# Ledger of designs, part 8: peptides against a protein of PDB entry 1MQS

Target 1, 223 residues: chain A of PDB entry 1MQS
Amino acid sequence: ILKMLFLNKDLNNNDNITTITDDIFNQQEIIWKVLILDIKSTATISSVLRVNDLLKAGITVHSLIKQDRSPLPDVPAIYFVSPTKENIDIIVNDLKSDKYSEFYINFTSSLPRNLLEDLAQQVSITGKSDKIKQVYDQYLDFIVTEPELFSLEISNAYLTLNDPKTTEEEITGLCANIADGLFNTVLTINSIPIIRAAKGGPAEIIAEKLGTKLRDFVINTNS

## One batch from the design tools (peptide; made by RFdiffusion4, then SolubleMPNN)

Design b1_p9_3_s1 (from b1_p9_3, 3 letters changed)
Fold by OpenDDE base, seed 4:
Structure b1_p9_3_s1 (fold): chain B 223 residues (1-223), chain A 9 residues (1-9)
Amino acid sequence: as target 1 above (223 residues)
Amino acid sequence: SNVLKNYRR
């Protein structure tokens, strides 16, 4: 998250948030930015950072993407939002209206190819593609509850997976969501886990999906 | 497009 707030520059991750922000503050002039969030990403960032931390990272204002926001044409914006068509359309609209000087777009999870193409097409039509400085999949679709603990914040996951009335389609869908969340977490930690799961249940489905995602990622990044 | 050029996973 801090890396994102500093426009995805390399940060020394060995220090506490306060130390990192202080070090950056002392080394470079703070670039003031606007942070645009959605409901989901707000929860994520709030689990890790305080308002004071945002200020130290150069976030002067933070707002929800669906809220009416005042134009700040001389201020760069960081979007940290879910990869949805709705959010893309809003970003493009903000671009059209010259709401900010620069656009640093960060998605909480992987942006599907079709949406990426849609974003690219819409931006191209505006003639303002030069304002789009970054488009990142951040893989930060989780909540940090403790330094060594995280949550995917999936409501009723245990109940759904263990309810005999739950359909196979519902189970499969939920398992996919869980696997996606775990994938995001693994990538953030930058350590590939050994995956073990009980056979014959949702755990196996999740493990298989996660394993596939990780393998595909490793192959694609080494490629 | 500039968007695709600046896209990072």
Scores: peptide ipSAE 0.267, ipTM 0.882, DockQ to the pose 0.763
Fold by OpenDDE base, seed 1:
Structure b1_p9_3_s1 (fold): chain B 223 residues (1-223), chain A 9 residues (1-9)
Amino acid sequence: as target 1 above (223 residues)
Amino acid sequence: SNVLKNYRR
């Protein structure tokens, strides 16, 4: 998250949040930015950072992407939002209206190829592609509650998985979502886990999906 | 496009 707030520059990962922000604050001129969030990403940011951390990172104001926002044509914007068609359309509309000087776009999870192509196409039509400075998949789709505890915040997951009326397709879909969330968490921690799951249920499905994702990622990054 | 050029995972 801090890396994103500093425009995805390399940060010394051995230090805590306070040390990192203090060092940058003391060494470099603060670049003031606007932070644009959605409901989900707001929860993520709030679980990890304090208000003072945002200020030290140069965030002058933060707002929801669906809210009416005043134009700040001389101020760069950081978007940290879910990878949805709706959010893409809003970003493009903000670009068309010259709402900000520069656009640093960060998605909470992996942007599907079809949506990436849609974003690229819409941006190209505006003629303002030069204002798009970054497009990142951040893989930050979880809530940190304690140093060793996190939540995916999936509504009614327990009920859905234990309801005998739930279809196999619904279970498979939910398991895929859970696996995606776990995958994002693993990438953020930057350590390969030992996956253990009970056999014969949704946990096994999740474990298999997660294992596949991790293997594919390792193969693709080492290639 | 600049979008694709600046895309990172």
Scores: peptide ipSAE 0.277, ipTM 0.886, DockQ to the pose 0.751
Fold by OpenDDE base, seed 2:
Structure b1_p9_3_s1 (fold): chain B 223 residues (1-223), chain A 9 residues (1-9)
Amino acid sequence: as target 1 above (223 residues)
Amino acid sequence: SNVLKNYRR
C-alpha cells in the first residue's frame, strides 16, 4: 500500500510504516496527491493505515470515486479501486473532464482482459492517454485485522457453505471467490504457502482452486 | 496504447 502511495517506487521494506514514511518525508520533496477510493478499498486502507500515515505519504485529500469531486487539474491522482466497469467508466470520465493532472490507477485485484481492453479503448478515444501514468493490479482485496491475521470479509460465508439449501453452483461460486481472495493475499505476501485443508468439504474445493491459481500464476510468470 | 504500455501486474 505504501509503495502505491509513493507511485509504486521501490521502498526499502525492512522498516516499519513510521520509519518508511518519516524517511521519505524527510528525504524527498513531498508530492501532494489525491487518493480516490471505493467502499471496499477504503476498508482495506483503513485496516492498515492511519489518517496521519496518508498525510505523511503526501495524500492531501481522499474521496470516494462515486462522490462528486472538485477538479484539481494541477494535482496528480492515485486511484485505488475495484476492477469494475463502473469504476473504469468513472475514471475515463474524470480523464475527459481533466479532473487531475496525472492518473495513477491501481486496482484492488486483477483487472480482467476485457476490462483492460475497454479501458484502453476509452482512453484512446479521449486523446488524453498521456495523462495515464500507471495501471497496476495491486492484489489488495482483503482486510488486515491484526498483523498476523487477515479477513476476506465475505458475508455469511460459513452459513452459505453449511446451509443444505445452498445449491452446488452457489457453493462453487463462493469457493471461487474465497480462492480468489486467498490468491490475492498470497501474491501480496509474495510467498507460496503450504495449503492444508480438511478433506471432503468446501475447504478442499477452495484448496484445489487456490492451488490451480497458484500453479497457473507460477507457470505464467516463469514463461 | 499508453494504457497497455503502462499496465503492470
Scores: peptide ipSAE 0.256, ipTM 0.879, DockQ to the pose 0.746
Fold by OpenDDE base, seed 5:
Structure b1_p9_3_s1 (fold): chain B 223 residues (1-223), chain A 9 residues (1-9)
Amino acid sequence: as target 1 above (223 residues)
Amino acid sequence: SNVLKNYRR
């Protein structure tokens, strides 16, 4: 998250948030930015950072993407939002309206190829592609509740998985979503864990899906 | 496109 707030510059990962922000603040001129969030990413950021941390990172204003926002044409914007068509369209509209000087787009999870292509196409039509400085998948679709505990904040996951009326397709879909969340978490931690799951249930399905995702990612990154 | 060029995973 801090890396994102500092425009994805290399940060020393071993330092406390305060140390990192202080060091950067002392070493470099602070770049003041607007942070654009959605409901989900707001929860993510709020679980990890305090308002003062945002300020130290140069975030002067933070707003929801769906809210009416005043133009700040001389201020760069960091978007940290879910990878949805709706958010893409809003970003493009903001671009068209010259709402900000620069656009640093960060998605909470992996942007599907079709949406990436859509974003690229729409941006190209605006003639303002030069304002798009970054497009990152941040893989930050989780909530940190405690230093060693996180939540995917999937509503009614337990109920859905244990309801006898739930279809296999629904279970599979939910397991895929959980696996995606875990995948994002693993990538954020930057360590591949040993995955253990109970056999014969949703946990096994999730573990399998997660394993596949991790393997695919490793292969693609090493290629 | 600039978008694709600046895309990072």
Scores: peptide ipSAE 0.281, ipTM 0.888, DockQ to the pose 0.775

Design b1_p9_3_s2 (from b1_p9_3, 3 letters changed)
Fold by OpenDDE base, seed 3:
Structure b1_p9_3_s2 (fold): chain B 223 residues (1-223), chain A 9 residues (1-9)
Amino acid sequence: as target 1 above (223 residues)
Amino acid sequence: SNVLENYIK
């Protein structure tokens, strides 16, 4: 998250948030930026950062993507939003209207190829592709509730997994979604975890899926 | 990674 707020520059990850923000604040001129969020990313940011952290990162104003926002044509904008067609359309509309000087787009999770192609096509039509400086997948599809606990915020997950009326296909689909969320969390931590799960239930299915994803990732990154 | 850079490439 901090890396995103500093336009995805390399940061020393060995220090706490306060030390990192203080060091950067003292070493470099602050670039003031607008931060555009959605409901999901707002919860994510609020769970990790304080208001003072945003200010030290150069965030002067933050707003919801669906809210009416005043044009700031001389100010760069950081988008941190869900990878949806709706959000892409809004970003493109903001681009068309020259709402900001530069666009740093960060998606909370992986952007599907079809949506990336849609974004690229719409941007090309505007003729303003030079204003889009970055497009990143941040893999932040979770909320940190406490230092050793986090939530994927999947609605009715417990009920779905424990309802006898739920089909095997529905369970498998939900387990896949949970595994994806956990995978994104692991990537954010940047360490390979030891996976522990109860046997004979959904937890085992999730653990197996997550293990496979991690193994595949390690193989692909070492290639 | 910068998704846009990878797409242009």
Scores: peptide ipSAE 0.023, ipTM 0.635, DockQ to the pose 0.227
Fold by OpenDDE base, seed 2:
Structure b1_p9_3_s2 (fold): chain B 223 residues (1-223), chain A 9 residues (1-9)
Amino acid sequence: as target 1 above (223 residues)
Amino acid sequence: SNVLENYIK
């Protein structure tokens, strides 16, 4: 998150948030930026950062992507939003209207190829691709509740997994979503975990899916 | 890396 707020510059990851923000605040000229969030990313960022941390990172204003926002054509904007068609359309519209000086786009999770193509196509039509400085997948689709505890905030997950009326397909789909969230969490932590799960239930399915994702990722990264 | 730059080139 901090890396994103500093326009994805390399930061020393070994320091705590306060040390990083203080060092940057004291040593570098602050670039003031607007932070644009959605409901999901707002929850994520609020669970990790304090308002003062945002200020120290040069965030002057933060707003929801769906809110009516005043043009700030001389101010760079950081988008940190879910990879959805709706959000892409809004970003492109903001680009068309010259709402900000520069656009740093960060998606909370992996952007599907079809949406990436859509974004690229729409941006190309505007003729303002030069204003888009960055597009990143941040893999931050979870909320930190405690230092060693986090939540994926999947609505009614427990109920769905334990409802006898839930189909196998629905369970499999939900398990896949959970595994995706866990995978993104692992990538954020930058450490490969030992996976432990109860046998004979959804937890095992999730563990298997997560294990596969991690193995595939390691193979693809080392190739 | 800027994902979009790689796609627009």
Scores: peptide ipSAE 0.022, ipTM 0.637, DockQ to the pose 0.196
Fold by OpenDDE base, seed 1:
Structure b1_p9_3_s2 (fold): chain B 223 residues (1-223), chain A 9 residues (1-9)
Amino acid sequence: as target 1 above (223 residues)
Amino acid sequence: SNVLENYIK
């Protein structure tokens, strides 16, 4: 997250958030930016950073992507939002209107190819592709609640998985979504976990899907 | 990574 707030530049300090922000703040002139979030990413940011951290990172103002935002044509913007068609359309509209000087786009999870192509096509039509400085997948679709506890914040997950009326297809679909979130979390932590799950239920399905994703990732990265 | 770099150039 801090890397994103500093325009995905390499951070040489692996210390705590305060030390990193203090060092950067003292060493160079701060670049003021607008931070644009959605509901999910707002929760993510709030769980990890404090207001003072945002200020030290150069965030002058933050707002929701769906809010009526005032134009700041001389200020760069950081988008940190879910990879959805709706958000892409809003970003493109902001680009068309020259709402900001530069656009640093960060998606909370993986951007599917169809949406990437859609974004590219729309940006190309505007003729303002030079203002798009970055497009990153940050893989931050989780909330940190405690040092060793996090949540995917999937609504009614427990109810759905434990309702006798839930179909096998619904369970499988939800398990896939959970596995995707866990996969992104693992990548963010940058360590391969030992997966433990109860057998004979949805937890086992999730564990198997997650294991497969991790193995595939390792193979593809090393190839 | 900058996933759109090759598409927006």
Scores: peptide ipSAE 0.024, ipTM 0.651, DockQ to the pose 0.207
Fold by OpenDDE base, seed 4:
Structure b1_p9_3_s2 (fold): chain B 223 residues (1-223), chain A 9 residues (1-9)
Amino acid sequence: as target 1 above (223 residues)
Amino acid sequence: SNVLENYIK
C-alpha cells in the first residue's frame, strides 16, 4: 500500500511505516495526491494505515469513488479500487472531466483482460491517455521485513507447473496449495508482502489467490 | 507498470 501511495516507486526500507514515511519525507519533496477508494479498499487501507500515515504519504484528501468529488485539476490522483466495469466508467468520466492532473490507477485485484480492453478503448476515445500514468493490479503491497528467498518445500512444483501433461485441475490445485503456503508464511512473518508475479501463468494465479486471501484476512481482522 | 500504454497504441 505504501508503495502505491508513493506512485509505485521502489522502496527498499524494511522499517516500520512511520520510519519509511519519515525517511521518504526527508529525502524527497512530498507530492500531494488525492486518494480515491471504494468500500472494499477503504477497509483494506484502514486496517493497515492510520490517517497520519496517509498524510505522510502525501495524501491530502481521500474519497470514495462513488461520491461526488470536487475537481482538483492540478492534483494527481491515486485510484485504489476494485476492478469493476462501474469503477472503470467512473475513472473514465473523471478523466473526461479533467478532474485531476494525473491518474495513477491501482486495482485491488487482477483486472480481467476484457475490462482492461474496455478501459483502453474508452481512454483512447477521450484523447487523454497521457494523463493516465500508471495502471497496476495491486495485491496488498507492503514494505516490511521479509525473507529474500524461501521455499515452501513443495516437491516438483516447477516441473508440475511447467509440464504440458499437467491438467488444469492439477495446476489449479497446486496453485491453491502454494497460495495457502504463502499465506501462512506471510502470517508467520507478520508482514504483508508486495506480490510480483509473471503474467499469463501459474504465478499469476498464485498471486491472485494469495492477494484474495490476504485481503479477506485484513478485512476480517478489522471487523 | 502502465499496462494501458500497451493497449492504446
Scores: peptide ipSAE 0.025, ipTM 0.649, DockQ to the pose 0.146

Design b1_p9_3_s3 (from b1_p9_3, 3 letters changed)
Fold by OpenDDE base, seed 1:
Structure b1_p9_3_s3 (fold): chain B 223 residues (1-223), chain A 9 residues (1-9)
Amino acid sequence: as target 1 above (223 residues)
Amino acid sequence: SNVLENYIP
């Protein structure tokens, strides 16, 4: 998240948030930026950063993507939002209206190819592709509640998995979503976990899916 | 990674 707020520049990862922000604040002129969020990403940022951290990172204003936002044509904007068609359309509309000077787009999870192509096509039509400086997938689809505890914040997950009326297809689909969230979390932590799950239930399905994703990722990254 | 570099001329 901090890297994103500093326009994805390389930061010394060994320092705590305060040290990083203080060092940057003291060494370089602060570039003031607008931060655009959605409901999900707001929860993510709020769980990790304090208001003072945002200020030190040069965030002068933060708003929800669906809110009416005042134009700041001379100010760069950081988008940190879910990879949805709706959000892409809003970003493109903001681009068309010259709402900000530069656009740094960060998605909370993996951007599907079809949506990337849609974004590229719409941006191309505007003729303002030069204003889009970055498009990143940050793999931040979770909330940190405690140092050793996090949540994917999937509504009614427990109820769905334990309801005898839930179909096998529904369970499989939910397990896939959970595995995706866990995968993103693992990538963010940058450490391969030991996976422990109860046998004979949804947890085992999730563990298997996650294991497969991790193995595939390692193989593809080393190739 | 900056994925846009590959898709936006």
Scores: peptide ipSAE 0.024, ipTM 0.640, DockQ to the pose 0.208
Fold by OpenDDE base, seed 5:
Order: structure tokens, then sequence, then C-alpha cells
Structure b1_p9_3_s3 (fold): chain B 223 residues (1-223), chain A 9 residues (1-9)
């Protein structure tokens, strides 16, 4: 998250947030930025950072992507939002309207190729592609409630998985979503976990899916 | 990684 707030510059992740922000503040001129969030990413950021941390990172204002936002054409913007068509359309609209000077787009999870292509296409039509400085997948589709504990905040997951009326397709879909969230979490932590799951239920399915994703990722990265 | 590097000319 801090890396994102500093326009994805390399940061020493081993340091405390305060130390990092202080060091950067002392070494470089603070670039004031607008942070644009959605509901999900707000929860993520709020769980990790304080308002003062945002300020120290050069965030002058933060807003929800769906809120009416005043144009700040001389201010760069950091988007940290879910990879959805709706959000992409809003970003493109903001681009068209010159709402900000520069656009640093960070998606909370992996951006599907179709959406990436859509984004690229729309941006190309605007003729303002030069304003888009970055597009990153941050893999932060989770909230941190306390040290060593996090939540994907999937609504009614327990109920859905335990409802006898839930179809196999729905279960599989939900398990895939959970696995994706966990995968993103793992990538964010940058450590391959030992996966422990109860056998004979959705947890096992999720564990298997996650394991596959991790293996595929490792193979693809090392390849 | 900057994902758009491959798509924006």
Amino acid sequence: as target 1 above (223 residues)
Amino acid sequence: SNVLENYIP
C-alpha cells in the first residue's frame, strides 16, 4: 500500500510505516496526490493506515470513486479500486474530463485481460494516454483486522456455503472467489504459506484452488 | 508491473 501511495517506487518494506514516510519525506519532495477509493479498498486501507499516514504519504484528499469529485487538474491521482468495468469507465471519464493531471491506476486485484483491453481501447480513443502513468495490480483484496488475521469480507460466505439450496456452481464460484482473495493476500505478503484446511468441505476445495494458483504462479514467475 | 505498457503505444 505504501509503495502504491508513493507511485510504486521501491520502498524498504521492513521498516515501520512512520519510518518509511519520514525517510521519504526527508529525502524527496512530497508529491501531493488525490487518492480515489471504492468501498472495498477503503476498508483495506483503513485497516492498515491511519489518516495521518495518508497525509505523510502525500495524500491531500481521498474520495470514493462513485462520489462527485471536484476537478483537480493540476494534481495527480492515485486510483486504488476494484477491477470492474464500472470503475474503468469512471476512470476513463475522469481522464476525458481532465479531472487530474496524472493517473496512477492500481487495482485491488488482478485485472482481467478483457477489462485491460477495454481500458486500453477507451484510453486510446481519448488521446490522453500520456496522462496514465501506471496501471498496477496490487493484490490487496482483503482487510486486516488485527495482526495475523485478515478477512476477504465476502458477504454471507458461510451461509452460502452451508445452505442446502446453494448449487454446486454457486459453491464452486464462491470457492474460486475466496481462493482468488487468498491468492492475492499471499502475493501481498510475499510469502508462500502452509495451507491448512478442513477436509471434506468447501475449505478443502478452496485450499486446492489456492494451491493450484500458487503453483502456477511460482512456475510462471520462475519460468 | 505497469500492465498498460504492452497495450498503449
Scores: peptide ipSAE 0.016, ipTM 0.575, DockQ to the pose 0.207
Fold by OpenDDE base, seed 2:
Structure b1_p9_3_s3 (fold): chain B 223 residues (1-223), chain A 9 residues (1-9)
Amino acid sequence: as target 1 above (223 residues)
Amino acid sequence: SNVLENYIP
């Protein structure tokens, strides 16, 4: 998150948030930026950072992507939003309207290829592709509630998994979503976990999916 | 890496 707030520059990750923000604040010229969030990313940011941390990172204003926002054509903007068609359309509209000077786009999770192509196509049509400085996938689909506890904040997950009316397809889909969230968490923590799950239920399915994702990732990273 | 750099000419 801090890396994103500093325009994805290399930061020494070994330091705590306070040390990083203090060092940057004291040693480097602060670039003031606008931070655009959605509901999900707001929760994520709020769980990890304090308002003062945002300020130290050069965030002068933060707003929701769906809110009416005043143009700040001389100010760079950081988007940290879910990879959805709706958000892409809003970003492109903001680009068209010259709402900000520069656009640093960070998606909370992996952007599907079709949406990436859509974004690219729409941006190309505007003729303002030069204003888009970055597009990143941040893999932050979780909320930290405690130092060693987090939530994926999937609505009605328990109910869905325990409802006898839920179809196998729905269960499989939900398990996949949970596994994706866990995978993103693992990537953020930058450590490979030991996976433990109860046998004979959704937890096992999730564990298997997560294990596969992790193995695939390791293989792809090492090759 | 800038994901868009791979798609925008």
Scores: peptide ipSAE 0.010, ipTM 0.531, DockQ to the pose 0.210
Fold by OpenDDE base, seed 3:
Structure b1_p9_3_s3 (fold): chain B 223 residues (1-223), chain A 9 residues (1-9)
Amino acid sequence: as target 1 above (223 residues)
Amino acid sequence: SNVLENYIP
């Protein structure tokens, strides 16, 4: 998250957030930026950072992506939002209207290829692709509640998994979503976990999906 | 620089 707020520049791997922000604040001129969030990413940011941390990172104002926002054509914007068609359309509309000087786009999770292509196509039509400085997948589609506890904040997950009327397709889809969230969490922690799950239920399905994703990722990264 | 060049997964 801090790396994102500093436009994904390499930060010295100091373990303390305060030390990093203080060092940057003292050594470099602060670039003031607008931070654009959605409901999900707002919860994520709030669980990890304090308001003062945002200020030290050069965030002058933050707003929800669906809110009416005033144009700031001389100010760079950081988008940290879910990878959805709706958000992409809003970003493109902001680009068309020259709402900000530069666009640093960070998605909370992996952007599907079809949506990436859609974004690229729409941006190309505007002729303003030069204003798009970055597009990142941040893999931050989870909420940190405690240092050793987190939530994926998937609505009605328990109800869906325990309702006898739920179809196999619905269960499989939900398990895939959970596995994606866990995968993103693992990548954020930058540590490969030992996966343990109860046998004979949804937990096993999730564990298998997660294991496959991790193996595929390791293979692709080392290739 | 197109959008694809600036994409980092």
Scores: peptide ipSAE 0.014, ipTM 0.548, DockQ to the pose 0.709

Design b1_p9_3_s4 (from b1_p9_3, 3 letters changed)
Fold by OpenDDE base, seed 4:
Structure b1_p9_3_s4 (fold): chain B 223 residues (1-223), chain A 9 residues (1-9)
Amino acid sequence: as target 1 above (223 residues)
Amino acid sequence: SNVLKNYRK
């Protein structure tokens, strides 16, 4: 998250948030930015950072993407939002209206190819592609509750997986969502996990899906 | 597009 707030520059320090923000604050000129969030990403950021941390990272104001926001044409904007058509359309509209000086777009998870193409096409039509400075998949679709504990914030997951009335399609879909969340978490931690799961249940399905995603990612990153 | 060029995973 901090890396994103500093425009995805390499942060050399694996230190505590406070140390990182203090070091950057002292060493570099603060670039003031606007942070644009959605409901989901707000929860993610709020779980890890305090308002003071955002300020130290140069965030002067943060707002929801669906809210009416005042134009700040001389201020760069960081978008950290879900990879949806709706959010893309709003970003493009903000671009058309010259709402900000620069656009740093960060998606909470992987942007599907079709949506990326849509974004590219719409931006191309505006003639303002130069204002789009970055487009990143951040893989930050989870909430940190404690230093060594996180939550995917999937409502009623346990109930759904254990209710005999739940359809196979619903179970499979939920397992896919869980695997996606775990995948994002693993990438954020930047370590390859040992996956252990009980056999014969949803845990095995999740483990297989996660394993496949990780393998595919490693192959694609090394190619 | 320039947007695609700036896309990083």
Scores: peptide ipSAE 0.020, ipTM 0.662, DockQ to the pose 0.682
Fold by OpenDDE base, seed 2:
Structure b1_p9_3_s4 (fold): chain B 223 residues (1-223), chain A 9 residues (1-9)
Amino acid sequence: as target 1 above (223 residues)
Amino acid sequence: SNVLKNYRK
């Protein structure tokens, strides 16, 4: 998250957020930025950072993407939002209206190819592609509840997975969503886990899906 | 597109 707030520049690996923010704040010229979030990413940010941390990272204003926002044409903007068509359309509209000076786009998870193509197409039509400085998949689709605990914030997951009335398709879909969340978490931690799951249930499905995602990712990054 | 060139995973 801090890396993103500093425009995805390499930060010195320090375990303490306060130390990182203080060091950067003291050593570098602060670039003031606007942070644009959605409901989901707001929860993610809020679980890890305080308002003061955002300020130290050079965030002057933060707002929801769906809210009416005043133009700040001389201020760069960081978008940290879910990879949805709706969010893409809003970003493009903001680009068209010259709402900000520069656009640093960060998605909470992987942007599907079709949406990437849509984004590219819409941006190309505006003729303002030069204002888009970055597009990243951040893989931050979870909240941190404790230093060693996180949540995917999936409502009624346990109930859905254990209700006899739930269809196989629904279970499979939910397991996929859980696996995606876990995948994002693993990538954020930057450590490949050993996956263990009980056999014969949703846990196994999740483990298999997660394992596949991790293997595919490793193959693609090493290729 | 410039957008695609700036896309990083």
Scores: peptide ipSAE 0.018, ipTM 0.640, DockQ to the pose 0.679
Fold by OpenDDE base, seed 5:
Structure b1_p9_3_s4 (fold): chain B 223 residues (1-223), chain A 9 residues (1-9)
Amino acid sequence: as target 1 above (223 residues)
Amino acid sequence: SNVLKNYRK
């Protein structure tokens, strides 16, 4: 998250938030930025960072993407939002209206290719592609509740998985979503876990899906 | 596009 707030520059990963922010604050001129969030990413940020941390990272204003926001044409903006068509359209509209000087777009999880192409196409039509400075998948679609505990914030997951009325398709779909969330978490931690799951249930499905995603990612990154 | 060039996972 801090890396994102500092425009995805290399940061020393071994330092605590305070040390990182202090070091950067002391060494570099702070670039003041606007942070644009959605409801989900707001929860993510709030679980890890305090308002003072945002300020130290140069975030002077933070707003929801769906809220009416005042134009700040001379201020760069960091978007940290879910990879949805709706958010893409809003970003493009903000671009069209010259709402900010520069656009640093960060998605909470992987942006599907079709949406990336859509974003690219829409941006190209605006003629303002130069204002898009970065597009990143951050893989930060989880809430940190404790130092060694996180939540995917999936509503009614337990009920859905254990309700006998739930269809196999619904279970499979939910398992896929859980696996995606876990995948994002693993990538954020930057360590490949040993996956253990109970056999014969949703846990196994999740483990298999997660394993596949991790393998595919490793293969694609090394190729 | 410039957008695609700047895309990083």
Scores: peptide ipSAE 0.022, ipTM 0.677, DockQ to the pose 0.682
Fold by OpenDDE base, seed 1:
Structure b1_p9_3_s4 (fold): chain B 223 residues (1-223), chain A 9 residues (1-9)
Amino acid sequence: as target 1 above (223 residues)
Amino acid sequence: SNVLKNYRK
């Protein structure tokens, strides 16, 4: 998250949040930015960072993407939002209206190819593609509750997986969502886990999906 | 095209 707030530049300090923000704040002129969030990403950031941390990272204002926002045409904006068609359309509208000087777009999880192409097409039509400086997948689709505890914040997951009336298709779909969340968490931690799951149930489905995603990622990163 | 050039996973 801090890396994102500093425009995805490499941070040389492996220390805690306070040390990183203090060092950067003291060593260079602060670049003030606007942070644009959605409901889900707001929860993610709030679980890890304090208001003072945002300030030290140069965030002068933070707002919801669906909220009416005042134009700041001389201020760069960081978007950290879910990879949805709705959010893409709003970003493009903000671009059309010259709401900010520069656009640093970060998605909470992987942006599907079709949506990336849609974004590119819409931006091309505006003629303002030069204002989009970055487009990143951040793989930050979870909530940190304690130093070694996180939540995917999937509503009714337990009920859905344990209700005998739930269809196989619904279970498979939910397992895919859980595997995606776990995948994002693993990438953020930057450590490949040993995956163990009970046989003959949703846990096995999740484990297989997660394992496949991790293997594919390693193969694609090394190619 | 510029959007794609600046895309990072």
Scores: peptide ipSAE 0.023, ipTM 0.685, DockQ to the pose 0.712

